# Ledger of designs, part 48: peptides against a protein of PDB entry 7UQJ

Target 1, 160 residues: chain A of PDB entry 7UQJ
Amino acid sequence: PELYQNFNITPPRGVLFHGPPGTGKTLMARALAASCSSDERKITFFMRKGADILSKWVGEAERQLRLLFEEAKKHQPSIIFFDEIDGLAPVRSSKQEQIHASIVSTLLALMDGMDNRGQVIVIGATNRPDAVDPALRRPGRFDREFYFPLPDVKARFKIL

## One batch from the design tools (peptide; made by RFdiffusion4, then SolubleMPNN)

Design b1_p11_2_s1 (from b1_p11_2, 6 letters changed)
Fold by OpenDDE base, seed 5:
Structure b1_p11_2_s1 (fold): chain B 160 residues (1-160), chain C 160 residues (1-160), chain D 160 residues (1-160), chain A 11 residues (1-11)
Amino acid sequence: as target 1 above (160 residues)
Amino acid sequence: as target 1 above (160 residues)
Amino acid sequence: as target 1 above (160 residues)
Amino acid sequence: MAVAEPAESFP
């Protein structure tokens, strides 16, 4: 929030961090949370893994997502970070596809239902942007994308 | 390798990066790989997830670990990064415990069998250091540990 | 600090991170700050932009630099991160050259005056290392340099 | 009950 306020940037509702694994997506999300907090203004950082949404919240995933967004709204300004958001994508089974479709539909509705654009930011991280449901990448959802490239190994650390 | 050479530090065989999720463990491993490579000397970075070792390599995990270490030895200097190495820890099932015990035993043997301590570095990352088999944390294996704390938000970014 | 202590590495007074924009220089600085903190030992991270030193602190830049280093010394162990430190370099105007020369001279004096090498680390980031005053790159100042290359696509991540 | 990892409140 404050980073965006300080830059006069309208904070996106959702930001997709994509790139190879271990390019610092999760670290950047935490660093953003840390940089947006001051002694006067605490930012609450919520973290969930996409795989945990499907596996740990079986039958309650939709409810737990709603509760997460409600808690984030209560603790404004806040960041919701979804690590491995492509883990919401079904493994190729019809039953998992239906569960996925329900969870994604719930996430879509929750992102669309966020009235206060500046108080809750949602960050999704993925190694597979093409495995993220295109509906999540539409305007008003994850409508900003940031690519995290592999740090090139040709970094001449010349310790002079 | 070169970072350790440049610092006159005997490169550890194994380094454990532990700390909360999204504290930059994987990024640091990649940054170390990047920093150790030059135009003249490429470092090969191998990455595996602990969960993938158990799930994707069922029945071949030990063989794939051996092949990984052989390839790392062929591409010296190299870094083997095991992300979520605590994912080698069994889910509490007797069958998974036996598979885990075999995989961990193979990893122990591979780490012990690394003759050229300076050419292949193994980095393990975990959010749960207590879930990492104590045998992996002994001298000659992951004998150096680095804690990746949450960026304490009390890092007063006083933007004065 | 602790990362350097844990590695038995004498922490440099100053580290220059250089490389193309978006190569993770700022991210690495934050990750280092995070990794050097523990539950027992908080590291204070101070961030300034080179351009802000010239523009926001017109006539007070030298004083604000002194205050920054004094605060960093009070909050030891600490990291001072100068993002875009090449932004201290004048745009080609005689008036900006004099202001730059004064600011750089102040920064030089502050880096030279840091008695406790292990408690305050200064990290400078630039996309233009040749635009950084050579006086800043001398021993006892930014005497270690780390290149952040563009991720060369030819880094054979053979994910085998 | 998946213990929701406590929201890390960044002050």
Scores: peptide ipSAE 0.007, ipTM 0.372, DockQ to the pose 0.075; fails the geometry check
Fold by OpenDDE base, seed 2:
Structure b1_p11_2_s1 (fold): chain B 160 residues (1-160), chain C 160 residues (1-160), chain D 160 residues (1-160), chain A 11 residues (1-11)
Amino acid sequence: as target 1 above (160 residues)
Amino acid sequence: as target 1 above (160 residues)
Amino acid sequence: as target 1 above (160 residues)
Amino acid sequence: MAVAEPAESFP
């Protein structure tokens, strides 16, 4: 948020972090939150796992998403980090269509409903960007993508 | 760069990240780059390994450093991240003296030649800060140091 | 493996990495694998997510665990890293009792069945150590724990 | 000699 405000740049509504598991997507999201937070302007960092929203809140996932976005809006500037967003918002496949479609539709509506002047950034992390509903990857949603390469295993060998 | 500009702080020319292996030095450098990049002002992140500059570019290491700094200057704001900078700029030891001394001297000259108004930050990461030539750690070069602690060494000793 | 061999220390069968999300548990497990792997002795690193084993392999989760351990044994020295092990081996709760209990029981048996001379290390990572079945935390299983603290947000502020 | 592409431009 602040980084963009200081430059009169509209912060992205959503950023998709993608890359192999353990490339540090979650750590980067936290580092980004920490870097944007100052003593005067603390970035509130909300973390949710996609699979946890689906599994823990059977039938309440939509409400939980709404509450999360309301809290994030209340605690601006804020980052909502969805870890494993492919677990929350998988590509709409025909058979599990209704519940997942409703959650995706709710997330879409929440992202579309974010005021461009709002200091809420949504970060989705996935190992499978192709498993994320393409509707979430449109402009005004997760319209920025960041690829986290695995540091070459050889490169990891030399860091140690 | 931008983080410092917003606070009217002159960005450091160089920051030394030091600490045990796997403390996230590289990850932090990337996070810093990401946090400083916006849509309008993309931070260009250049990563080089110290050992790679020495080993891959026998006789061309100086030229590669010059080219790297020229590219970084061309793509401002930018971060040059030297991973394992102790491999690039070891303490001058008598036997391998000339080649390493020339590379260190080139890096020194490049850091000294950076305009203070330039938006190029140089981050050096090492596990062995004492193995880095002290000349690089002087004001106007790597004049800021950040220690990356291991999460409690005692806890690591129990894993090991 | 090698780290322990060099010290004549029996490697742990299992290590539990716990701490807040994005503390670098996965990164540390990879770093540990990389540190233990040499040019002569490559550590084979197997990564599985606990939730993936449950969700992708309805009814086959036990078989997948067995196969994973067999592969790890075949590719010694090896590390099996279970990310989000609380998703694989949750505390036995009454309602979802049987399937989770069987997976946990299978994992217990696999860990108990590992020859102490085997070069297979199992690392479980969780944000919720209390959500991991206590049976997995007994000697000979995940008998070593490592807490990953969040780097103090203030420490991140001093990097910036 | 292909100048190594600048590693990661963060969006």
Scores: peptide ipSAE 0.000, ipTM 0.195, DockQ to the pose 0.048
Fold by OpenDDE base, seed 3:
Structure b1_p11_2_s1 (fold): chain B 160 residues (1-160), chain C 160 residues (1-160), chain D 160 residues (1-160), chain A 11 residues (1-11)
Amino acid sequence: as target 1 above (160 residues)
Amino acid sequence: as target 1 above (160 residues)
Amino acid sequence: as target 1 above (160 residues)
Amino acid sequence: MAVAEPAESFP
C-alpha cells in the first residue's frame, strides 16, 4: 500500500501477484492488508480461493462474487484477495469451461464496475499467470502484475 | 505500495519491520519488492544487512549508504531493505558507538533528504526495535513500524 | 531441521501446516528451510503443490513422488514441502478418487519408508486440514499439525 | 505446481 502511494501511481483496481509457490503472495496480500490497517483505518480483508470459487460455490459462484464485492465496498477501505485465481481456469471439460467463463465474466464486470475512487483493492494471486484469463489482466482489472520470485538462493541465505 | 496510494496515505519514507527472528520480515520485504515489480514496472530491490554495514563497510559505511540511496534514486521505483538494522547498534566499544552514530546520522540525513515524491521506499527490519536508534523512528524516516509476531506459540511449538 | 536439532526434539517425519490462506504456511516452510540452512549446512528445499500432483503429474504422480523422495534423501538435509496437500483431495469423480487414493497411498508409503534418522522433513500445507486424508495425519507421517492463525487484527495492525 | 503455503504474513 504505502509503496504505491509513495509512487503516486494511480492505485490499480486489481493487482496480480504471481510467482512460484511459496514466494509469499498470500502473505504479501495479508501483509499489505495489515500494512494498510492503521489504528485509525482498519482495512477489511476478504479472502477467497480460486479453486473454492469453482468447487465450493458451484451454482452460486457469480452470486457469491457479487456479494463479496458488495461487502468489500460496504467495508471500505478493503482488500479482496483471490488466492490461486488461476484455479478459476477450466479443467478440460466443456461444462467447466462454461462455468469458468461465467465466473470470469462476472469478475470482470465486478472489477470494471468498481469506481476507481473506491477504497477496494483486488489482489489476485497465482503461481501461473498464464493460466489467468487474459481479460482479467487488462487495464482497470488486474493491470498490475507482481512477480514473486523465489527468494533467490542468496536471498534464502540472506533471510537466514 | 498500491494499497497506500488507494488510501491516500502519505507514503512513509521508511517502514520498520520488527519482531522475533524468523517471523518473515526479510521475506516480507522481498515479497513487497516482488509484489511491486510489474512486468512494466520493475521495482529495484536493494538489500543491506545492518551488521554488514558495520563489518563489511568498515571505514566506508557512510559512503556506501550514500551510494545505495543514489542508486536507489536512479533506479526508481526502488526499495532499500536494511535487514537487521539493529545491527548498526554499537557493540560496547566507544569506537563502535562513534561509527554507529556516524552511520545512523548518515542514514537519517539520507532519509530526510529523500523527496517525499520519490519512488524510493526504505524498509528496515529488526528483531530488536528497541535497539534501533529512536531518531530513525521519527516522522519522515521509519515512521511506520510493523510488528511481526511469532507464529503463534502453538504453531512455533508445533514446528518444534 | 535446525530448529528441531536446536531443541533436541526428535524431528517429525511430517509436519502439517494448516490454517486460513495467507497465514504464512509456505512462508514458514521456506523460512524454516532457510533458517535451517547455515552456511555450513544447506538444506535442500523441495516444493510440490497438491493440485499439481494431481494435474501436472497425471499418470506419473506416484513415480514423481518416489523420485522426489529419493532426490530429497540424496540431498539431505532436505525439506519436502507439499503446498495445498488438500489439493490431492479428489474432485467429485470416481476416477479422481482412485487417482487420489493411489497418490495418497504412495505418499503414505514414502513417509512410512523414511527412516526417522534421516534429515528429510516433509511439510504439508493446507487451508483445510479436514480435507487431508486422515491416513496422512497418523503417527510417523504428518503427526505434527501446526495451526497458522490469521494474523490477528492486532498483528495486522502491528504490520502498520 | 506446489501451492506454496500462503506466505505467513507475519503480521
Scores: peptide ipSAE 0.000, ipTM 0.201, DockQ to the pose 0.061; fails the geometry check

Design b1_p11_2_s1 (from b1_p11_2, 6 letters changed)
Fold by OpenDDE base, seed 4:
Structure b1_p11_2_s1 (fold): chain B 160 residues (1-160), chain C 160 residues (1-160), chain D 160 residues (1-160), chain A 11 residues (1-11)
Amino acid sequence: as target 1 above (160 residues)
Amino acid sequence: as target 1 above (160 residues)
Amino acid sequence: as target 1 above (160 residues)
Amino acid sequence: MAVAEPAESFP
């Protein structure tokens, strides 16, 4: 947020971090939050796990998403980080229950309803970008994608 | 530092990175240093491990802290990164020897003595924020805290 | 790049990320690319593994490096990230075959030939900074070094 | 002509 504001750059509505597990997507999101947080402008960092929103808030997930975005808007500049966003926004073609489609629809609407002037950035992290609803990956939503490759498994095996 | 200076933002005196081990707190601190380092403004990055300051410099730890802050001031813009700061600044209520209390007191004084105009940022990383002296977590010191959650253990187990 | 451009700061020609494996050097490079990427200025991120350039392009590695830098220049602002750069640019004193010396020489020339006005940043990641040719670590090349310490092995062992 | 693997252009 501040990085974008200080650059007079419209903060992306959404940034998708994708790559294999343990490639530090969550780390990076927090890093960005930390780096963008200044003394004058504290970035509020909201973290939610996609699967947790679905599982904990069955029937209330849409409301929880709305509340999250409202809270993030209230505390701008802010970052909403969705860890495992593929768990929140599964591909529409998946035979997943009507509930998933409604939650995705709510998230889409919330991202679309973020005024470009909003100092709220949404970061989604996933291990499976292809499992994320393509509608979320369109311009004006998660319009930026960052791949996090595994550090070469050979390099990791020398640490173990 | 430079990020904050280039933003005309008063760099936080201190930022606390906390979360479970291996959540990349140190990585993030270095990332910030790297991102804030420009060709025109090189950020000098000072790294110390909290436990090392205590163990290597028994009786001289306070002096080493002072020298560190002096050196950081001399080489502004700079970042002082304390890895495992809970090892340097244990909770005052812990029956830890008088030495720990004096080192913490020195660190407090050094952070308080950083003029707000100083281009020195202190980053503390800890796995145990509750083991860090609460006095360090007050406004004007480590007044910003960034939690680094574990990437979901289920996601890590698929890499191992 | 954008971070440096938005700061009106000459982007460093090269940044060396070094530290033990799994310290998130690659993560950081991508994070910086992500953070520096704005809606108005997209940073193009080129990733190559040093060992892959040597192994896949035997006899063509120099040409591939030239093409990489040309492509990066064409798509400025850009980041060229070399993972495991010690695999690409081994120390000249190593009895490594004439091929390594020529590839290093090409990389040196490419870094030196980056006009200071270029919006191309080269990030090298290595676990062995001492295995990187010292000529690459001179001013005007990888003139910035960021150490990535292991999160304390003791701290990692509590996560396994 | 070894085609340089396309840069991951971050869109």
Scores: peptide ipSAE 0.000, ipTM 0.200, DockQ to the pose 0.143; fails the geometry check

Design b1_p11_2_s2 (from b1_p11_2, 5 letters changed)
Fold by OpenDDE base, seed 3:
Structure b1_p11_2_s2 (fold): chain B 160 residues (1-160), chain C 160 residues (1-160), chain D 160 residues (1-160), chain A 11 residues (1-11)
Amino acid sequence: as target 1 above (160 residues)
Amino acid sequence: as target 1 above (160 residues)
Amino acid sequence: as target 1 above (160 residues)
Amino acid sequence: MAVAEPAEAFP
């Protein structure tokens, strides 16, 4: 919220962090949450792992998503971070189509139902943006995508 | 840039990342650059090490800073990351006062000369925020400071 | 290697980074790799994601693990980082027991087969240490565990 | 290829 608010840009409803594993997506989401949380304006950070939502909440994933968004809305300004969102909302593959479709549909509805004026930002992180349902990547959802390159060998050596 | 712009907050001209070494300052700067770079809107990330600017560009550090800011302005949206900015802009110590003062003065002027509307963000990283010239930490410059704590002594000692 | 060498500590064969998602586990592993990589002594960093090994290498995961360890041994000093190692070596759940058991068994054998004197460090990262097969957490394997706490809300606020 | 871990700033 604050990081975005500080630039007077309408906060995207959703931001997709994508890039190779360990490029700092989760870290960035947290750092963004931190960098947005002033002493005066605490940002509430909600973190979920996509695969964990599916595995822990078999049959309740949709409800948990709704609750998450409700809590985020209650605790504005807030960030919802979905780590490995490709695990939550995979591109429809044939055999598990219904469960994933329902979760994706719920997430779509939740993102679409967010007031653009709300101080809730959704950050999805993935190593595989192409494995995220394209419907989530449409305007009004994860309409901002952020590539996390491997710190280039040169850039890595420059951190050394 | 984009991250800040997306929340309609006037982008800070500068953000100071400070904390013990290895707390992820340089990483965060890169991850921010990456997280701000969409496929559509690539953020140009300029990285310089403060000590390297002084050591490699003896007598040309000011010119290099100017060029860096010009390039960053040309390649908006952009991030200029100064790693170890305390090496670039140390608190005036007696013997090297003039060179450092000139570089600091140049950096101040460059940061002051940035249009608040520009999509250029300057990130300085330091292990020693108190070694950064206080003039750089004033409003309109590095007016946002970010403490990177050590991963808890226990976590760090456990990595030892 | 160097981080441990610099502290005169016998490098653990394996280090388990655990904590909530986005607490910096993957980042710390790389930062350790980077901090251990001097200009003189480059550490080779091998990164694999546990779930990706299972998903991409269906039927060859064991072979890929062996190759990974062989490569790491060839490129000493080296770090093998398993991100989300709980995905690679889950606690034996009923339906997928054989595949996971075989992968776990392979990883156990590889870790046990590492000479303690080798400059190969294995870092496993997980959000769920309890979901990691306990056999991997025994002495001579991932015998060092590192809790990555959530950056406390205070620490998070300090990164403003 | 050694991917240097960017140091996690714990926010």
Scores: peptide ipSAE 0.000, ipTM 0.196, DockQ to the pose 0.064; fails the geometry check
Fold by OpenDDE base, seed 4:
Parts: structure tokens; C-alpha cells; sequence
Structure b1_p11_2_s2 (fold): chain B 160 residues (1-160), chain C 160 residues (1-160), chain D 160 residues (1-160), chain A 11 residues (1-11)
């Protein structure tokens, strides 16, 4: 947020962090939040897990998403971080069509309804970018994607 | 520092990174240092491990802390990163009361004595925020806290 | 790039991230790329693995490096990230002298030939800074080094 | 003389 504000750059509505598990996507999102947080401009960091939104908020997931975005808007500048966003917004072809479709549609609407002047950035992390609804990956939503490659397995084996 | 300077934002006197081990707190601190470092404005990054200050500088820990802050002030803009700050500044109720209390008091005084205009940011990383002296977590010291959640255990099991 | 551009700071020609494996150097490079990427100024992130350049591009490594830098220049602002750069640019004393020397010389020339006005930043990550040719670590090349310490082994053992 | 680990100047 501040980084974008100080750059007079419209904060991306959404940034997708994708890559294999343990590539530090969540770490990165927090890093960005911390880096953008200043004494004068505290960035409020909202973290949700995609699967938790679906599982914990059964029947209220859409409402909880709305509340989250409202809260993030109230506490601007803010970052909304969705860990495992593929769990929140699976591709529309998944068998649990209706519930997932409505949640995705709500998230789409919330991202689209974020005024470009909003100091709310949405960061989605996924291990499966192809499992994220393509509608979320369009310009004006998660319009930036950052791949997180595995540290080379050989390099990791030197740490074990 | 530079991020805050370039933002004309008073750098926080202190930022506490907390969360489970391996959530990349240290990584994040370095990331911030790297991101805030520019060709024109090199941020000097001072790293110390809390337990090392106590163990290596037995009887001189307070002096070493003072020297560290003096050096950081001389090399502004700077970041002082304390890894495992809970090792440096345990809660006052810990049985090793006297030595820890004096080191904590020195750190408090050093943080309080940092002019708000100082381009020195102190970052503390801990796995145990509750083990950090609450006096360090007050406004004007480590007045910002960033939680680093574990990457989901299920996501981690896919890496192992 | 943008961070440096927005600061009107000449982007470092090169930044060396060094430290033990799993200290998140690659994560950090991506974090920087993500943080510096804005809606108005997308940073193009080119990632290559040093050992892959040597092994996959046998006999064409120099050409591939040239193409990489040309592509990065065309897509400014950009980051070229070399993971395991010690694999690309081993110290000149290594027995595979000729091939490594030519690749290193090409990389040196490419870094030197980056106009200071270029919005291309080269980030090298290594676990072995001493295995990186000292010529790459000179001012005007990888003139900045960031150490990535291991998260304390004790802290890591709490994650296993 | 505790050799202060040289401050790594972060660029």
C-alpha cells in the first residue's frame, strides 16, 4: 500500500503469488506488509486461508468476505492476504460448483468494487495457479503474478 | 530506513517480527533491508542474535549494545536486526533477573534515546513474543508487530 | 528497478544475496520484484539457475546470457535473478577453467555494459559467496552483498 | 576485543 502510495502508483487490486509449497509466498506477503508499514502509515494485514473461508464459514463465506473487505477498507492502507486462494476460488469446473461459484463471484465483485484509489491490496498465494478461477487472474484483479520456484531440491538437500 | 525516509515516514523505532520458527522472520528483515537499500542510500544492516549478545558478551552486553546503536547511528540509514530477541530481552520474571534486566534496560534506553528523526530501525525477531519484555513492545519501541504464521502444515508436508 | 527508479536511484547493476541454503534468497529476490512491481510499472522478473545455464546451454551459455540481458533490457524495468550464481560464475581457479572463464567474462561484460541508466537489476543468489568470481563482486557489478543467515538451527529443529 | 562483525552495508 504505502509503497504504491508513495510511488503514486495505483496499488494493484491483486497480486497472485504462486509456486510450489514452501517457496515462501506467505512469508513474502508478510514481508511486503512489513516493508510497506511505516510509523506514520501502518499497513493493516488481514490474513485468511482460502480453505478456512470455505470450511469455517459454510453458508456465510460470502458475508465473511464482504466483512473482510469492509474491514480492510476501514483500516486502509491494508493488505488482504489469502493463503491457498485456490481453496477459496477453485476453477468453476470443480464439482462443488454452486458454493464455490458464489464465493468466487463475491470475491470478483469485491475486487472489482475496490476503487482504484483504494489503499487495499489483495495478495493471493497458491500452489496451483491453474486451480484458481481464471476470472480472478484477469486485469484489474490478480493482474500480477509472481512465481515462487522451489529452491533447487539439491540446494535444499544441503540444508537437511 | 530508506523506505521510510523516502516516504518521509518516521522509521519505526522498532518492529517486532514474531511467529513460529522457520516462518522467515530473519529473511523478511533482510528483505526489508535489501528493498530499502538503494544505490544512493545504502542501508547498513546490523545483525545480532539475542542469545549471542547474552552469551558472547557476558559482562559487556550493555556496552556492546551501546556500541551497536552508536555504530548504527554513525552509519545511518541503518537497520539493527535482533534475531531471537526473546533471548536478549526475556520477560522480567525470568530467574536470571539481574543480568537480563540490565540488558533490557539498556535496550529500552537505547530505543527511547533514538531520536524519532533517526534513520535507524530496530527489527526484533522472535518465536515467542510473550517471552519478550512487554516494556519493549510499548509504543515508541517495538510498536509494530508482524505475525509470521506457519505455512500450513499440509502445504509443508508436500515439500517434505 | 522501480524502487530505485522511484527513488531516482541508479539501480545497482547487481546485488548478491548470499547465505546458507534455505535462508530464502530466492524468496527475497521475488519479494523485491513483487514489491517493486506496480500497476503502472510492472517489473519483468527473469529467473535463471546458474548451474542450469552451464548444464543446459553447454556451448551456448554465453549466447543465452546475452539473450537474457537483451530480453531484460527490452522489458525494462526488469530483474534478472540468478539462483546459485556460484554455479554460473565459479572462481577462476576452478579446474573447469576455460568454459567457466568465458561465461564469467560474458557476464562481467554484460554487467559492465549495462548503462547505469538501465532499469535492469541483476540479483545473484549464492550459498557460497567465496565460490563466486571476485570480479563479479567488484563495484559496478554485484557491488552490494546481502548475507542471509541460517535461521537458528534450534529454531529450525522446532519446525521439523 | 570482541570483533564487531562488520556491518554489512546493505545497498
Amino acid sequence: as target 1 above (160 residues)
Amino acid sequence: as target 1 above (160 residues)
Amino acid sequence: as target 1 above (160 residues)
Amino acid sequence: MAVAEPAEAFP
Scores: peptide ipSAE 0.000, ipTM 0.195, DockQ to the pose 0.150; fails the geometry check
Fold by OpenDDE base, seed 1:
Structure b1_p11_2_s2 (fold): chain B 160 residues (1-160), chain C 160 residues (1-160), chain D 160 residues (1-160), chain A 11 residues (1-11)
Amino acid sequence: as target 1 above (160 residues)
Amino acid sequence: as target 1 above (160 residues)
Amino acid sequence: as target 1 above (160 residues)
Amino acid sequence: MAVAEPAEAFP
């Protein structure tokens, strides 16, 4: 929130951090949360794993997402971080595709329901950007994507 | 600015972020800007693309650079971020080499004209560090280089 | 310190940033320090290089580490950043192994002597996580590890 | 006056 006010930019509803495992996506999300919090204005950081959203809350995942967004709205300014958001990708069963579609649909609705005046930012992190539902990557959702890349192994030899 | 005061380090005039596309160079520049801004002390972040400096401001690029640095000085503490600064690299035409040389020369003069007491930091980001004019990489300009590397794909298998 | 209070997480005594050269480990440590400092609450950032701890302070390295931790405790909230902490790795001489063991032992004792109420965080950065003494990587020391990885070169072609 | 393009802010 404060970051966007300081930059005179409309805060995105969501930012997708994507890149290979370990790229510091989670670390960056935490660093951003810390960066935006002052002694007077604490940024509340909410973290969920995509795999946990599907697996631990079977049948309640939608309700838990709603509660998460409600709590984030109550505790503004806040960041909701979805780590391993590619964990929302269904396993090869039609039943899991339906559960995925429902959870993703709920997440879409929750992100779409964020007013641009809100101080809630959603950060998704994934190692598999192609496994993130394209609907989540549309304007008004995860409308900014930040890649967390590898240096070419060859370029490493020029700095040593 | 605050970062360097807190670290008891002479603030560099410029920092070069270099590494392959997507390395989070732009992300890091923004995170640094946010990290340095509090509710009371907003860091103003100015962004320009190297390609836009050459292409959009043909014949006025020098003036626009001067205006940018003047605005950054007026709105201290500030960060000037040049994304894709390798976009200042000329195409294979002698005319573009002259334009490049002039723009780079102006940028050098502007960076050299920053007093070390100023609260303006310049961050350049490039995917092609070898395409950044060596003159920009000298002491008093982009005198600190931060590489944004790739993990060796092999090291990734030890953390899974 | 503030980061962990805002996240409702017990602050680690230490965090290891590891990954290939240039991964932005140093930059991230600085960004975290900046992120945690407000106008009212400045985070003091102390930086040392692992190689400098061994080489510049031969025979006084332990004392300098003690002084560093004392100063960090006096100037809480603070971050102690050890850049290139793999520079504490001995060269292939038995004498350097003894010096390493002594310095590492002192660092362990200093990290273990941090009360969990303290506002001192230690960040180690290394390009060679396997060269960091396993004792430093145990619970209560560098008990959190953040990898700073490479994007797969193949994934880069999908974003161009 | 070229409006400084607002820096792409991080959330």
Scores: peptide ipSAE 0.000, ipTM 0.207, DockQ to the pose 0.087; fails the geometry check

Design b1_p11_2_s2 (from b1_p11_2, 5 letters changed)
Fold by OpenDDE base, seed 5:
Structure b1_p11_2_s2 (fold): chain B 160 residues (1-160), chain C 160 residues (1-160), chain D 160 residues (1-160), chain A 11 residues (1-11)
Amino acid sequence: as target 1 above (160 residues)
Amino acid sequence: as target 1 above (160 residues)
Amino acid sequence: as target 1 above (160 residues)
Amino acid sequence: MAVAEPAEAFP
């Protein structure tokens, strides 16, 4: 929020961080949260793993997502960070596909219903952008994408 | 390797990066690999996820670990990075515990047998250091530990 | 600080991170700050932009630099991060050159006067290392340099 | 109970 305020940039509704594993997506999300907070303005950082949404929230995933977004709104300015958001993607089973479709549908609705988001930013991180439901990548949702490339091994760190 | 050479520090046999999720453990490992490589000396970076060792390498995990260490030795200077190394920890099933015990035993043997390690460094990352087998944390294995804290909220970014 | 202590490495007085835009210089500085903090020892991270030193601190830049270094010393262990430190470099105007020369001279004096630095590390980041005053790159100042290359696409991460 | 990592309020 403050980073965006200081840059006079309209905070994106949702930002997708994509790139190979260990390119700093999660660290950047935390660093953004830290950089946007001041002694005067606390940013609340909510972290969830995509796999945990499916596995730990069996039958309650939709409710827990709603509660997460409500809590983020209560604690605004806030960041919701979904790590491994591609972990919402169905493992190829019909039953998991239905559960996935329901959870993704709930996330879509929550992202759409945040029109009065105040100072809530949603960051999704994935190693597999093509495994993220295209509906999540539409305007008003994860409508901005940032690629996190592998740091080139050929980086001459000349420690001179 | 080169970072340690440039600092005249004996490259630790194994380094454990531990701390909360998204504290940059994987990024630091990649950044170290990048920083240690030059145009003249490429560091080969091998990445494996602890959960993948158990799940993708069912029955071949030990062989694949041996091949990984052999390949790392062939491509020295090299870094082997185990992300979520606590994912080697058994999910509390007797069959998974035996497979885990065998895989951990193989990793222990590979780390011990690297006495002629040349320029191979092993980095393990975990969010749960207490879930890492204590045998992996003994001298000659992951004998150096680095805590990756959450960026303290109280880091007064006084942007004055 | 703690990373350097844990590695038994004398913390460099100043470290220059250089490389193309978006190579993770700022991210690395934050990650280092985070990695050097523990639950027991908080690292204070101070961030300043080179352009802000010239633009926001017109006439007070020297005083604000002194205050920054004093505050960093009070809150040691600490990191002072200068992002876009090449932004101290004069845009080719005689008036800006004089102001720049004065600010750079103050920064030089502050870096030299930190002989009893305790646990204060200064990190400078630039996309243009040749635009950084050579006096800043001398021993006792930014005496260690780390190149952040563009991730070469040809980094064969053979994910085998 | 998935311990929802407490929302770290970053001040």
Scores: peptide ipSAE 0.000, ipTM 0.353, DockQ to the pose 0.074; fails the geometry check

